# Designs tried in a protein design run: peptides against a protein of PDB entry 6FRK. Part 306

Target 1, 411 residues: chain A of PDB entry 6FRK
Amino acid sequence: NEEVLNAMLKEVCTALLEADVNIKLVKQLRENVKSAIDLEEMASGLNKRKMIQHAVFKELVKLVDPGVKAWTPTKGKQNVIMFVGLQGSGKTTTCSKLAYYYQRKGWKTCLICADTFRAGAFDQLKQNATKARIPFYGSYTEMDPVIIASEGVEKFKNENFEIIIVDTSGRHKQEDSLFEEMLQVANAIQPDNIVYVMDASIGQACEAQAKAFKDKVDVASVIVTKLDGHAKGGGALSAVAATKSPIIFIGTGEHIDDFEPFKTQPFISKLLGMGDIEGLIDKVNELKLDDNEALIEKLKHGQFTLRDMYEQFQNIMKMGPFSQILGMIPGFGTDFMSKGNEQESMARLKKLMTIMDSMNDQELDSTDGAKVFSKQPGRIQRVARGSGVSTRDVQELLTQYTKFAQMVKKM

## One batch from the design tools (peptide; made by RFdiffusion4, then SolubleMPNN)

Design b2_p29_6_s4 (from b2_p29_6, 18 letters changed)
Fold by OpenDDE base, seed 3:
Structure b2_p29_6_s4 (fold): chain B 411 residues (1-411), chain A 29 residues (1-29)
Amino acid sequence: as target 1 above (411 residues)
Amino acid sequence: DLSDVEKLMLEVGLELTKKEREERKKAEE
């Protein structure tokens, strides 16, 4: 029994190391799991694998819980949120994502660019803020980030903004001058929350980086970025351990909507490759996808139209990157689709939708769309000409539709 | 042709929609 336990723990430890979990944390977890497993219960014929997985899951949940309640903004107050982190961590994009998140929740949000070190930082922030319709402040002439941050915070406080996000400079490496600047900005603006932004893709370096920031500034929250890539997010455990601060959000892509509140259980489930069906449901629900009820009712009757397929493609495209969606499905790792394959899949869906945009309502709303086209081949030629594709491409679309309609009938 | 992945995503989307409806029904009870 102990040999079996040790073998299974070795596999789990290997998987956690491959997920960028810090080696010290993996060692500690292994000992905690060993101490938590009742060997007598394991002898009683219980599913040893399930028991070990549950024990591992429970210990990982403890590792992402710093025992500190996350800071939350107060409605009707001026909440100043300062962002800190290295260049390339996704800090600037995360500022925009957080501002957009709160704006969508009905908060008066604004952005301040206090990055005077990076050329074009203010232009980048301005571009992102303008696209999201978020008010912004910065300077092309002022070089002191303390002055910019102070003036911007004062301006937006006077204008009764509720969420005031300050983006600071990020450098390529930890430098004393960066930390001094961050401390000066923090002292000047007296933020209600300091958010450390960490790139999950740095793997084993997460602990040292997170510690270096916490030792210089009073980090109270963590945001982990680039969880859409090869990074399984194990570095997030290191950030929590080093900062003793909760993860409040995760960045799951480059789009402004690729941002979600951190949930412990879904995150650990994803880290273990168990998927995140709950997070996928929540994401679908947040999108308020039109006509889901009408679609379900049609599906109950075994009806599936070309329009229903079109709407499903729109829904999938609204959910975000395919890699992210697949990474939420149990048994599909984040690496199941390369970024290149994802772009190709999105282009393929867009092509199929463009073909369907050349169809008429009779064709789209037919419960037997393929038969409508088979009975009148001239429709295929019309749609092909209208969408600028071959008649073969239209036939391939109809073949896919027929396959989907068959799948729907089996559900 | 849709990849097997794209087909699976459609299946998952349909299952999620079904689960959401079941959860709404349970919340109304």
Scores: peptide ipSAE 0.027, ipTM 0.414, DockQ to the pose 0.159
Fold by OpenDDE base, seed 2:
Structure b2_p29_6_s4 (fold): chain B 411 residues (1-411), chain A 29 residues (1-29)
Amino acid sequence: as target 1 above (411 residues)
Amino acid sequence: DLSDVEKLMLEVGLELTKKEREERKKAEE
């Protein structure tokens, strides 16, 4: 039993290290998991694998929880949010994403560019803000970030903005001058929250970077960027451990909508390769699909029509990038979509929908659509002609439908 | 083998069904 435990823990530890989890955290987790597992309960024939997985999951959840409640903005107040982070961390993009997130939630949001060091920083922020219709402030001539930040915060406070986001200068390295500048800005504007933006792709460097920021500036929140399909989430654990601050949001791509509130359970599930089922459900719910209840009732009764399949294809197409959706499904490794398969998959879906557009209501609404076509083969020929496809393509669609309907009946 | 799309649809449908069952249980308690 102990050998099996040690072998499984070795695999988990390897996977966590490969996911850029800090080696100290992995060691601590291994010790905590060993202490949490009752070896006597493991002897009783309980699924040893499930017990170990549960213990690992529980300890990872603890590593992501700093024991401090995340700061939240107060409605109807001026909330000043200062962003800090290295150049290339995605800080400027993340400022825009956060502003857009709050704007979509009905908050009066604005952006301030206090990055005077990087040429074109203000132009980049202005471009992003303008595209999102977010009010912005900055200067082309003022070189003191304290002045820009102070003037911008004062302006937007006077205009009764609720979310005032201040982007600061990044640097390529940890420079004392950068930290001094950040401290001066923080002292001048008195932010309600200081957000550290971290790039997840820097791997094992996450701890040292996050610590350097926390030692100089009172970081209260973390945002982790570049958590796309290839992103190793382990750096997030290092950020929490070093900053003792909660992760509040994650950036999942380059688009302004590639931004979501951090959820511990889905994140850990994804980190372990278990998928993000909760995030998938949330994305489905955000589609405001009025017919979701009707679909759920049909699924419960093992009823599944060609129309129901068509509607599901429409829903999938509305969910956004298929790669992001598949990366939320358990057992679909992030590598599954790496080879341009998204466009091909969407083209296949559109083709299937085009075939179904040539079906009649009797065919679409039949609880056994495949049987309707099998009883009257002339329907296949009609649909094939109507959609400009082969009879084989229609038969392939019906085969897919039949497989899906059989799975629904087993639910 | 199910296509990736079919698997996706199934996972979404399953989880929506589970969530609704859990919400019903909580409403009955």
Scores: peptide ipSAE 0.008, ipTM 0.312, DockQ to the pose 0.115
Fold by OpenDDE base, seed 4:
Structure b2_p29_6_s4 (fold): chain B 411 residues (1-411), chain A 29 residues (1-29)
Amino acid sequence: as target 1 above (411 residues)
Amino acid sequence: DLSDVEKLMLEVGLELTKKEREERKKAEE
């Protein structure tokens, strides 16, 4: 039993290291898991793998909890949120995502560009803010970030903005000049929250970077970016440990909507390669797919029509990038769909939908759509002509439908 | 073997069904 435990813990530790979890945290987790597992309970015929996974999951939950409550903005107050982080961390994009998130929730939100170091920083922020219809402030002529931040904060306070987000300069490396500038800006604007933005793809460097920021400025929140890439987000645990600050949001792509509140359970599930089932369900529910209840009810009765399949394809297409959806499903690793395969999969879905657009209501609404076509082969030829495809393509669609309908009946 | 699309549809459908069962259970409690 101890040998089996040690072997399984070795696999988990390897997977966590491959997920960019800091080696010190992995060692601590291993010892905590060993101490939490009763070897006698493992002998009682319980699935040893599930017990170890549960113990690992529980210890990872503790690692993402800094023991402090996340700062939340107060409605009807002026909340100043300062962003800090390295260049390339996704800080500027994340400012826009957070502003858009609060704006969609009915907060009066604005953006300030206090990045005077990077040429075109203000143009980039202005472009993003304008696309999202978010009010913004910045300067093309002022070179002092303290002046820009102070003037912008004062302006938006006077205009009764509730969420005032300040984007600061980034650097490629940790430089004393960057930290001095951040401290001067923080002292001038007196932010209610300082958000450290971290790129999940920097791996083992996350601890040292997060610590360097926390040692200079009072980081109170963490946002982790680039969780749509190959990075499993293990560096987020290092950031929490180093900053003693909660993760409040995650960036899950390049789109302005690819931003969500941090949830512990989905994040750990994804980190362990278990997928983000909860996040998938939430995304599916946020898609006001008015017909989701009707579809679920039909699925429960083992009824599945070609129309139901069409609606499901529409729903999948509305969920956004197929790679993100697949990355939420357990067993579909982030590597499963290269960017090339996503476009091909979406093109395939569109082709199937185009074939179905040439079907009539009798064909679409039949509980046995394949049988309707098998009884009258002339329907296949009509649909093929209408959609500009071969009769073989229509037969392949009907074969896929039949397989799916059989799966639904077994559910 | 199910296509990736079929797998995705299946997983989404299963999870939605599970969530609805959990919501019903909470409403009955």
Scores: peptide ipSAE 0.022, ipTM 0.401, DockQ to the pose 0.134
Fold by OpenDDE base, seed 5:
Structure b2_p29_6_s4 (fold): chain B 411 residues (1-411), chain A 29 residues (1-29)
Amino acid sequence: as target 1 above (411 residues)
Amino acid sequence: DLSDVEKLMLEVGLELTKKEREERKKAEE
């Protein structure tokens, strides 16, 4: 029994190291799991693998919990949020994502570019802010980030903004000059929250970087970026351990909507390759798909129309990149859709929807749409002509619909 | 075989149905 436990723990430890979990944390986790497992309970015929997985899951949940309550903005107050992090961490993009998140929640939100070091930093922020219709401040002529940050914060305070996000200069290296500049900005604007932005893809370097920031500035929150790639996010555990600060959000892709509140259990499930069913359900619920209840009720009755399929395709397109959605489903690996396959899949959905846009209400609302088309083949020709596709493309759509409708009837 | 989109639609629908059943059970307790 102990040999089996040690072999399984070795497999789990290898998988965690391959997920960029820090070697010290993996060793500590192995010891904690070994101490938490009763070998007598393992002898009683319990699924040893399931017991070890549960113990590992429980210890990983503790590693992402710093024991500190996350800062939250106060409604009707002026909340100043300062961003810090290395160049290439996704900091500037994350500022825009956070601003857009709060704006969509009905907060009066603005952005300040206090990055005077990077050429085109203000243009990038301005472009992102303008696209999202977020008010912004910055300068093309002022070189002191303290002046820009102070003037921008004062301006937006006077205009009664509730969320004031300040982007700072990122450096490639941990230089004392960078930390001094960050301290001067922080002292001038007196932020309510300092957010450290970390790239998940930097692997084992996460601990040293996170520690260097925490030792110099009062980091109170962490945001982890680039969780759309092959990075399983094991470096996030190192960031929490080093900063003693909660992860508040994660960046899951390139779009402004590829940003979500951090959830401990879904994140650990994804890290272990168990999928994120809960996060998928939460993301689907956040879409406020008004007709989800009506659809669920139809599915329960074994009813599925072409309109119901069209609405599902619209819902999937609103959920954002397919690669992220599929990466949340158990058994769909992170590699299930390469970036190239995602665009092709979206183009395929859009083509199918364009075919359905040429259908009439009788065809769309039929409980057996395929039978309506089979009885009157002239409908296929009409739809094909209306959508600019072949009759074969319409037949392929109807074949897919028939497979779906048969699956729904078996549910 | 179902396409990837087909599988996704099915899985989302199944999980939503499961969640609703769990919420109903909690409301009856």
Scores: peptide ipSAE 0.017, ipTM 0.341, DockQ to the pose 0.096

Design b2_p29_7_s1 (from b2_p29_7, 15 letters changed)
Fold by OpenDDE base, seed 1:
Structure b2_p29_7_s1 (fold): chain B 411 residues (1-411), chain A 29 residues (1-29)
Amino acid sequence: as target 1 above (411 residues)
Amino acid sequence: KEKEEEENLLKKLEQFLLAEELLKKLEEA
């Protein structure tokens, strides 16, 4: 029994190391799991795999809980949130995502660019903020981040903003000058919360980086970025252990809406490769797919129109990054759609929808749309001209539709 | 209620799998 337990724990420890979980945390987890497993219950023919998975799951839940309540902004107050983190962590993008999250919740939100070290930092923040319709402050001429942060915070306090987000300089290395600058900014603006932004893809380096930030500035919250299927998120455990601060949000992609509140259960389930059934259910419920009962009934009868295909493309486009949704389905690996192919596939879908926007109701609602076009070739030329594409592109769409309609007839 | 939620989830999952198969065919084309 002990040999079987040790073999299974070795496999779990290997999987956790492959998920970028810190080797010290994996060792501690292994000891804690061994102490929590009743060897007598394992002898009774209980599913040893399920028992070990449950014990591992419980210990991982403890590792993501720092035992400290997350800071939350107070409605009707001025809440100053300072962002800190390395260059390339996604800090600037995450500032915009957090501002957009609170704006969508009905908070009066603004952004301050106190990054004077990176050329074009203010232009990047301004571009992101303008696209999201978020008020912003920064300078093209002031080089002192303390002055910019202080003036920006004062301005937005006087304008009765509720959420004031300050982006700071990120450097490539743990330089003492970066930490001194962050401390000077923090002392000047007196933030209600300091958020450390960490890239999940840096793996085993997460602990040392998170510790270096916590030792210099009073980090109270963590945001983990780049959890877009490739990063298994084990570095997040290292950040919590080093900062003793809760993860409040996760960044799941490049879009401004690829940002969600941290949930322990889905995160650990994904880390273990069990899928995110809860997140899939939530995302599928957020999809107003109720209008598609008629579509599913048509599909069961082997009927599929060009309109039905257009509605499916709209559903895929509403689902967002398809790789994220596949990564939520148990047994579909996160590697199924490479990031490069996903953007190309979305561009292809949008092109196909643009072609279909130039079709009429008779063409869209026909049980054999391809036959309608084959009987009257002038329709192909009309649709091609209306959508600004070649007649070949329209014929390729009709060929794809025909292949799909034939599959639906076989289901 | 639980059976209706399960049926709705299954229908949504079937639709998702159909959308996936569409995307896969669009990538292969």
Scores: peptide ipSAE 0.022, ipTM 0.340, DockQ to the pose 0.024; fails the geometry check
Fold by OpenDDE base, seed 5:
Structure b2_p29_7_s1 (fold): chain B 411 residues (1-411), chain A 29 residues (1-29)
Amino acid sequence: as target 1 above (411 residues)
Amino acid sequence: KEKEEEENLLKKLEQFLLAEELLKKLEEA
């Protein structure tokens, strides 16, 4: 039992290290998981793999929880949000994404460019803001970021803006002059929230960078960028640990709407290569798919029908951009996120649903649908004719269903 | 390729269902 536990923990630790999780956090997690697993319960014939996965998942959830409630803007107030982060972290793009997020929610939102260090910073912000129809402020002539930030914040306060986002200068290296400038800006505008923007692709460097910002400015929130496809985001755990600040949003691409509220469970699931299950669950729950509890209860009893599979396909079809859903399902590589594959995948699901639309209630509601069809081959021919497909297409669907139903019985 | 995509889809759904069970146990704990 202990050898099996140690082998599985070694595989999990390897996967976490390959996901850019800090080696110290992986060691602590390994010790905590070993302490949380009752080896006597593991002897009772419980699925040892599931117990270890559960214990690992529980410890990872604790690592993304700083124990501090995330700051939220107050409606009808003037909320000043200051952005800080390294050059190339996606900070300026993230300012525009956050502004657009709040604007779409009916907040009176604006952007201020207080980046005087980077040539063309104001032009970039202006371009993004104009495309999103977000009011903006900045200067081509003023070189003091404190003056620009103060004037912009005062202007938008006087115009009764509710969300005032201030972008600051990012640098490639930790320089004392950068941190002093950030402190001067923060002292002048008195932000309600300071957001640290972190690039997920910097991996093991996340801890040291996040700590350096937290030691100089009162970082209260983290946003993780470049969580598109290959970045498993393990560095986000290091940022939470170093800043003691919650992750509030994630950037999932280059588009202005490739931005979502951070969710703990989906992120951990994705980190483990288990996909974004909670983000899928939350997105499913946001769709008011009340039928999920009934499905989960059937799955717990090892029951899975062709109707249950049909309802799941309907749910997937309702969730919107199939690329985002597939990116949330474990092992759908980034190649499925291509716009071309989304339409093809939706067409495949719609074809499978059309086959099931030609089935009767006895076929759909059978706990062994494949056996119903195997006993009476004339049913396959009827369904094939009704749906305009080959008998082979129906047999392929039944083969897929049988694999799912066998998997559910093993759960 | 299609069989490999199907096996991958099945593994993903297995992982999905496993994670839902794990989530429910975390909410109940």
Scores: peptide ipSAE 0.000, ipTM 0.271, DockQ to the pose 0.045; fails the geometry check
Fold by OpenDDE base, seed 3:
Structure b2_p29_7_s1 (fold): chain B 411 residues (1-411), chain A 29 residues (1-29)
Amino acid sequence: as target 1 above (411 residues)
Amino acid sequence: KEKEEEENLLKKLEQFLLAEELLKKLEEA
């Protein structure tokens, strides 16, 4: 029994190390799991594997809980949220994602760019903020981040903003000058929350980076980015341990909506390779995809129309990056969508939808849409002219539809 | 390139439909 336990714990520890969980935390978890497992209960014929997995899961849940309640903004108050983190952590993008998240929830939200070190930081923030229709502040001429942060916070306080997000300079870890600047900004604006943004892909370096920030500024929250990539998020455990601060959100891609509240159970399930079934359910429930029952029923009967394909493209566009959805399904690894092609894929979906917008109901609702067009080639020319595309583009869409309808018939 | 992008789009759609079926099964459970 003890040999079997040790063998299974070795496999789990290996998987956790491969998931970028800090070696100290893995060792501590191993000891805690060994202490929590009753060897007598394992003798009674219980599924030893399930028992060990449950004990591991329970100990991982404890590792993501710092025992500190997450800060939450107060409605009708002016909440100042300062962001800190390294260059390349996704900090600036995460500021925009958080601002957009609160804006969508009906908070009066704004962004301040206090990054004077990085050339084009303000242009990047301005571009992101403008795209999301979020009010922003920054300077092209002021080089003191304390002045910019103070002026921006004062401005947006006077305008009764509820969420005031301050993006600061990111640098490489080794510059004491960065930490002094961050402390000066924090002292000047007196933030209600300091958010450390961490890239999950840095693996075993997460602990030492998170600690370096916490030792200089009063980090009260953590946001983990790049959980759409190969990073299983084990570094997040190290950040919680080092900062003693809860993870409040995760960044799951490059899009502004690739941002979700941190949930412990889904995160640990994903870390263990169990998938994020709860996060998938939550995303589908948020989308009000209730009308998909009729589609699933048609698909089970091998019926698939161009309209059904159009509706699926709308659903994909509403769900955001498909890589995130797939990464939530057990057994679908993150590798299914190459990082670079999401925007191109979305542009292609939009192009296909624009072609279908020029189709009539007879064409869209036909169970053999491709045959409708093949019998009357003049329809292809009409749709091509209506959508401003080539007849070839319409033929390519019909070819894709035909391939998909054939796949649906095999499901 | 265009063929690979087509195959990727089809794979995405297949997986989306699979995800919806999985979700329905999870709501029924």
Scores: peptide ipSAE 0.000, ipTM 0.279, DockQ to the pose 0.131
Fold by OpenDDE base, seed 4:
Parts: C-alpha cells; structure tokens; sequence
Structure b2_p29_7_s1 (fold): chain B 411 residues (1-411), chain A 29 residues (1-29)
C-alpha cells in the first residue's frame, strides 16, 4: 500500500513539476498529502487513486488560498486599481480586459496610461480602449508617469468614475528604476488595489519575480495571463505564495473577452489535467446520477457491458450541449466543437444507441460483448437488419465498445 | 455524512471523467 501511494505521489509530483509548480511547493504538498491520507481507509477498499487525487486536490486548494480575502470594488465609490508587472506579461492587454469586464457589468470604468517608457504605449492603450468604447487618459508630451497618473486619477474621480485602472511602465528586467517609479506612482495616486500581472509561461521564474514586486510595492491581487498556451499555470501557485495575495482573474486568450474571474476549483482541475471539476460536479449533480451507483461499482471492477455504454450515452445526451462538457475537459479548447459538430456528435450517439436497441439482453449484459458477437457473426447481421444499418456500422460500434472496455479495465 | 457526500461526489466525478474520455475516444474514431 505505501509503495503504491509513493508511486502515485511520484506521478502527481512529476505532473505538478511539468506544470511549472515550484519544487518547494511540490515537496510540501507531497508531505501534506502523505500526512492527510489515512492508510487504514486505503485498506478498506476505497479507490486509492481517488483518495490520492482528492488529497492532492485539497492541498492544491490550500496553496492557491493565501488566507486573505480578495479585494473587490465598492459600487458607487471611486476605486483606483494600479497594475504592475514586467513587459511582455500581458499587463497592458489585461488592463483593457479588466476594464471591459467591469464595463460589461455596468461599472463606469476608465483607463489611464502611465507608461511613458515604452514608445507607442499610449497609442496601443488608446486603440484597445477605443475598440472597447472605454474612456482613457494619457499624454503624448508628459514624460513623468506620476504626473500622468495623478492628473488622470483626479480627472476621472471628478467625473465620478467607479473603476479607475492605471497601467504603469513595464521593463524586460527587474530594475531598481522600475520599482522606484512604481512606488512613486503608488504613493501619488494611493490605489485601493495593486494588481501584479504575471505571465504563466515564465514557469519557475514566477516565485522570484512575484517576490521582487511584493518586496517593493504592496501587491494585493494577482492576475495570471497566457493560460491559453502550454502553460498549465503552476507558476500561479508560486505567485500566490510569494505575494500572499489571491489570484483574482485569469487571461485565457488574446481576445478582450478571454478573461474570467479566478475560480480555485476549475484552476486546480486544469492544473492537474482533470478538467473543470467544479462545473463537472455541478453538471453531475444536475444529472441525478445517484441511480448509477451500480454502474460505478461495475466500472471499479473493470466490468463494462454494452448496456453500461448505452446508459452512459443516455447520461451524456441528458447533459445537454457537448460544448459545455468538452469545455470542461483540459486541452479541449472552446473551438473544438463548433455548434455544427455538437449536432453531429449527438446524432452519432443516437445512431449508436439505435444499434444497441436492436441487441438482446445476452448481448447487452455480457461482460465481453465483442466476444459474443465474434463467436456468432450471425448476431451482427441480425442487429444490423434490426437497426437498419450496415454490418460495418455494428462492427464499428463493437470496436468502440472494445476500446472503452479496455480503458475501464485500466482505470 | 460529509465523507459519504464527498465519496458520492468522487464517484460521480469518475463517472463523468469516464464519460468525457469515452466522448474523446468517440471523436478520435
């Protein structure tokens, strides 16, 4: 039992390291998971894999929780939000995404460009803000970011803006001059929230970078960007640990709408490659799958019948649009199922179910349904005739069933 | 009770993950 636990923990630790989780956090998690797993409960026939996954999940949830409640803007007040982060972190794009998010929620939102260092920073912000119809402030002539930030904040306070977002200069490196400038801007505008924007793709550098910002400015929130790429977001755990600040939003693409509030459960699920477990749980609870305890027990024993497959297809058809299911699977982007592909997939499932409706109980309830058909090929011809399909369509279904039954045996 | 609810939730999650992996294999076929 302990060897199996250690092997599974090694796989999880490897997956977390491959997800850019800091090695110190992975070690701590491994120790905490080992301490949380009751080996006596593992002896009682509980699925050891589930217990480990659950313990890992609980410990990851603790790692993304800094124990500090996220700052939230107050309606009818003037909320000043200062953005800090390196050049290329997606900071400027994220300012526009956050502004657009609050604007869509009916907040009076504006943007200030206090980036005087980057040529064309104000033009880029102006272009993004204009496309999104967000009010903006900046200067082509003023070179002091403190003056621009102060004037812009004062202007938008006087105009009764509720969300005032200040974009600051980024640098390619941690430079003392950048941190001095950020501190001067923060002191001048007295922001209600300082948001550190972090690129998830920087991997193991996340801890050191996040710490360097927190040591100079009072970072109170983190936004993680570039979670649309190969980055699994493990660096976000390092940023939370270093800043002691919650992740408030994530950037999930290049579009202005590719921005969502941070949810702990979906993020950890994605990090583990388990999908959106929260949305999964919600949907599974909606399905009233309590009637399928017997099916889950059979699956645990590596038993999977054609009837069990039929019942799963019925459950899938009850779950509604496949895009909502697939969007919960890690690595299935929202683009994988155009609305056309959902109808085709549902039609394919319905066709497979129609083939199974022409099977008898002996065929449906056999633990090796494919072998029943292979021993008596006349059954394939009967089912094909009964369902109005080709013998090839029945053979394709049996091939799919065999792939599934082999998968269940590996679970 | 919380442990039984959590175990039931984990059972439901496995069933769903199985259904998702079934769907993925149906799309790859």
Amino acid sequence: as target 1 above (411 residues)
Amino acid sequence: KEKEEEENLLKKLEQFLLAEELLKKLEEA
Scores: peptide ipSAE 0.028, ipTM 0.365, DockQ to the pose 0.019; fails the geometry check

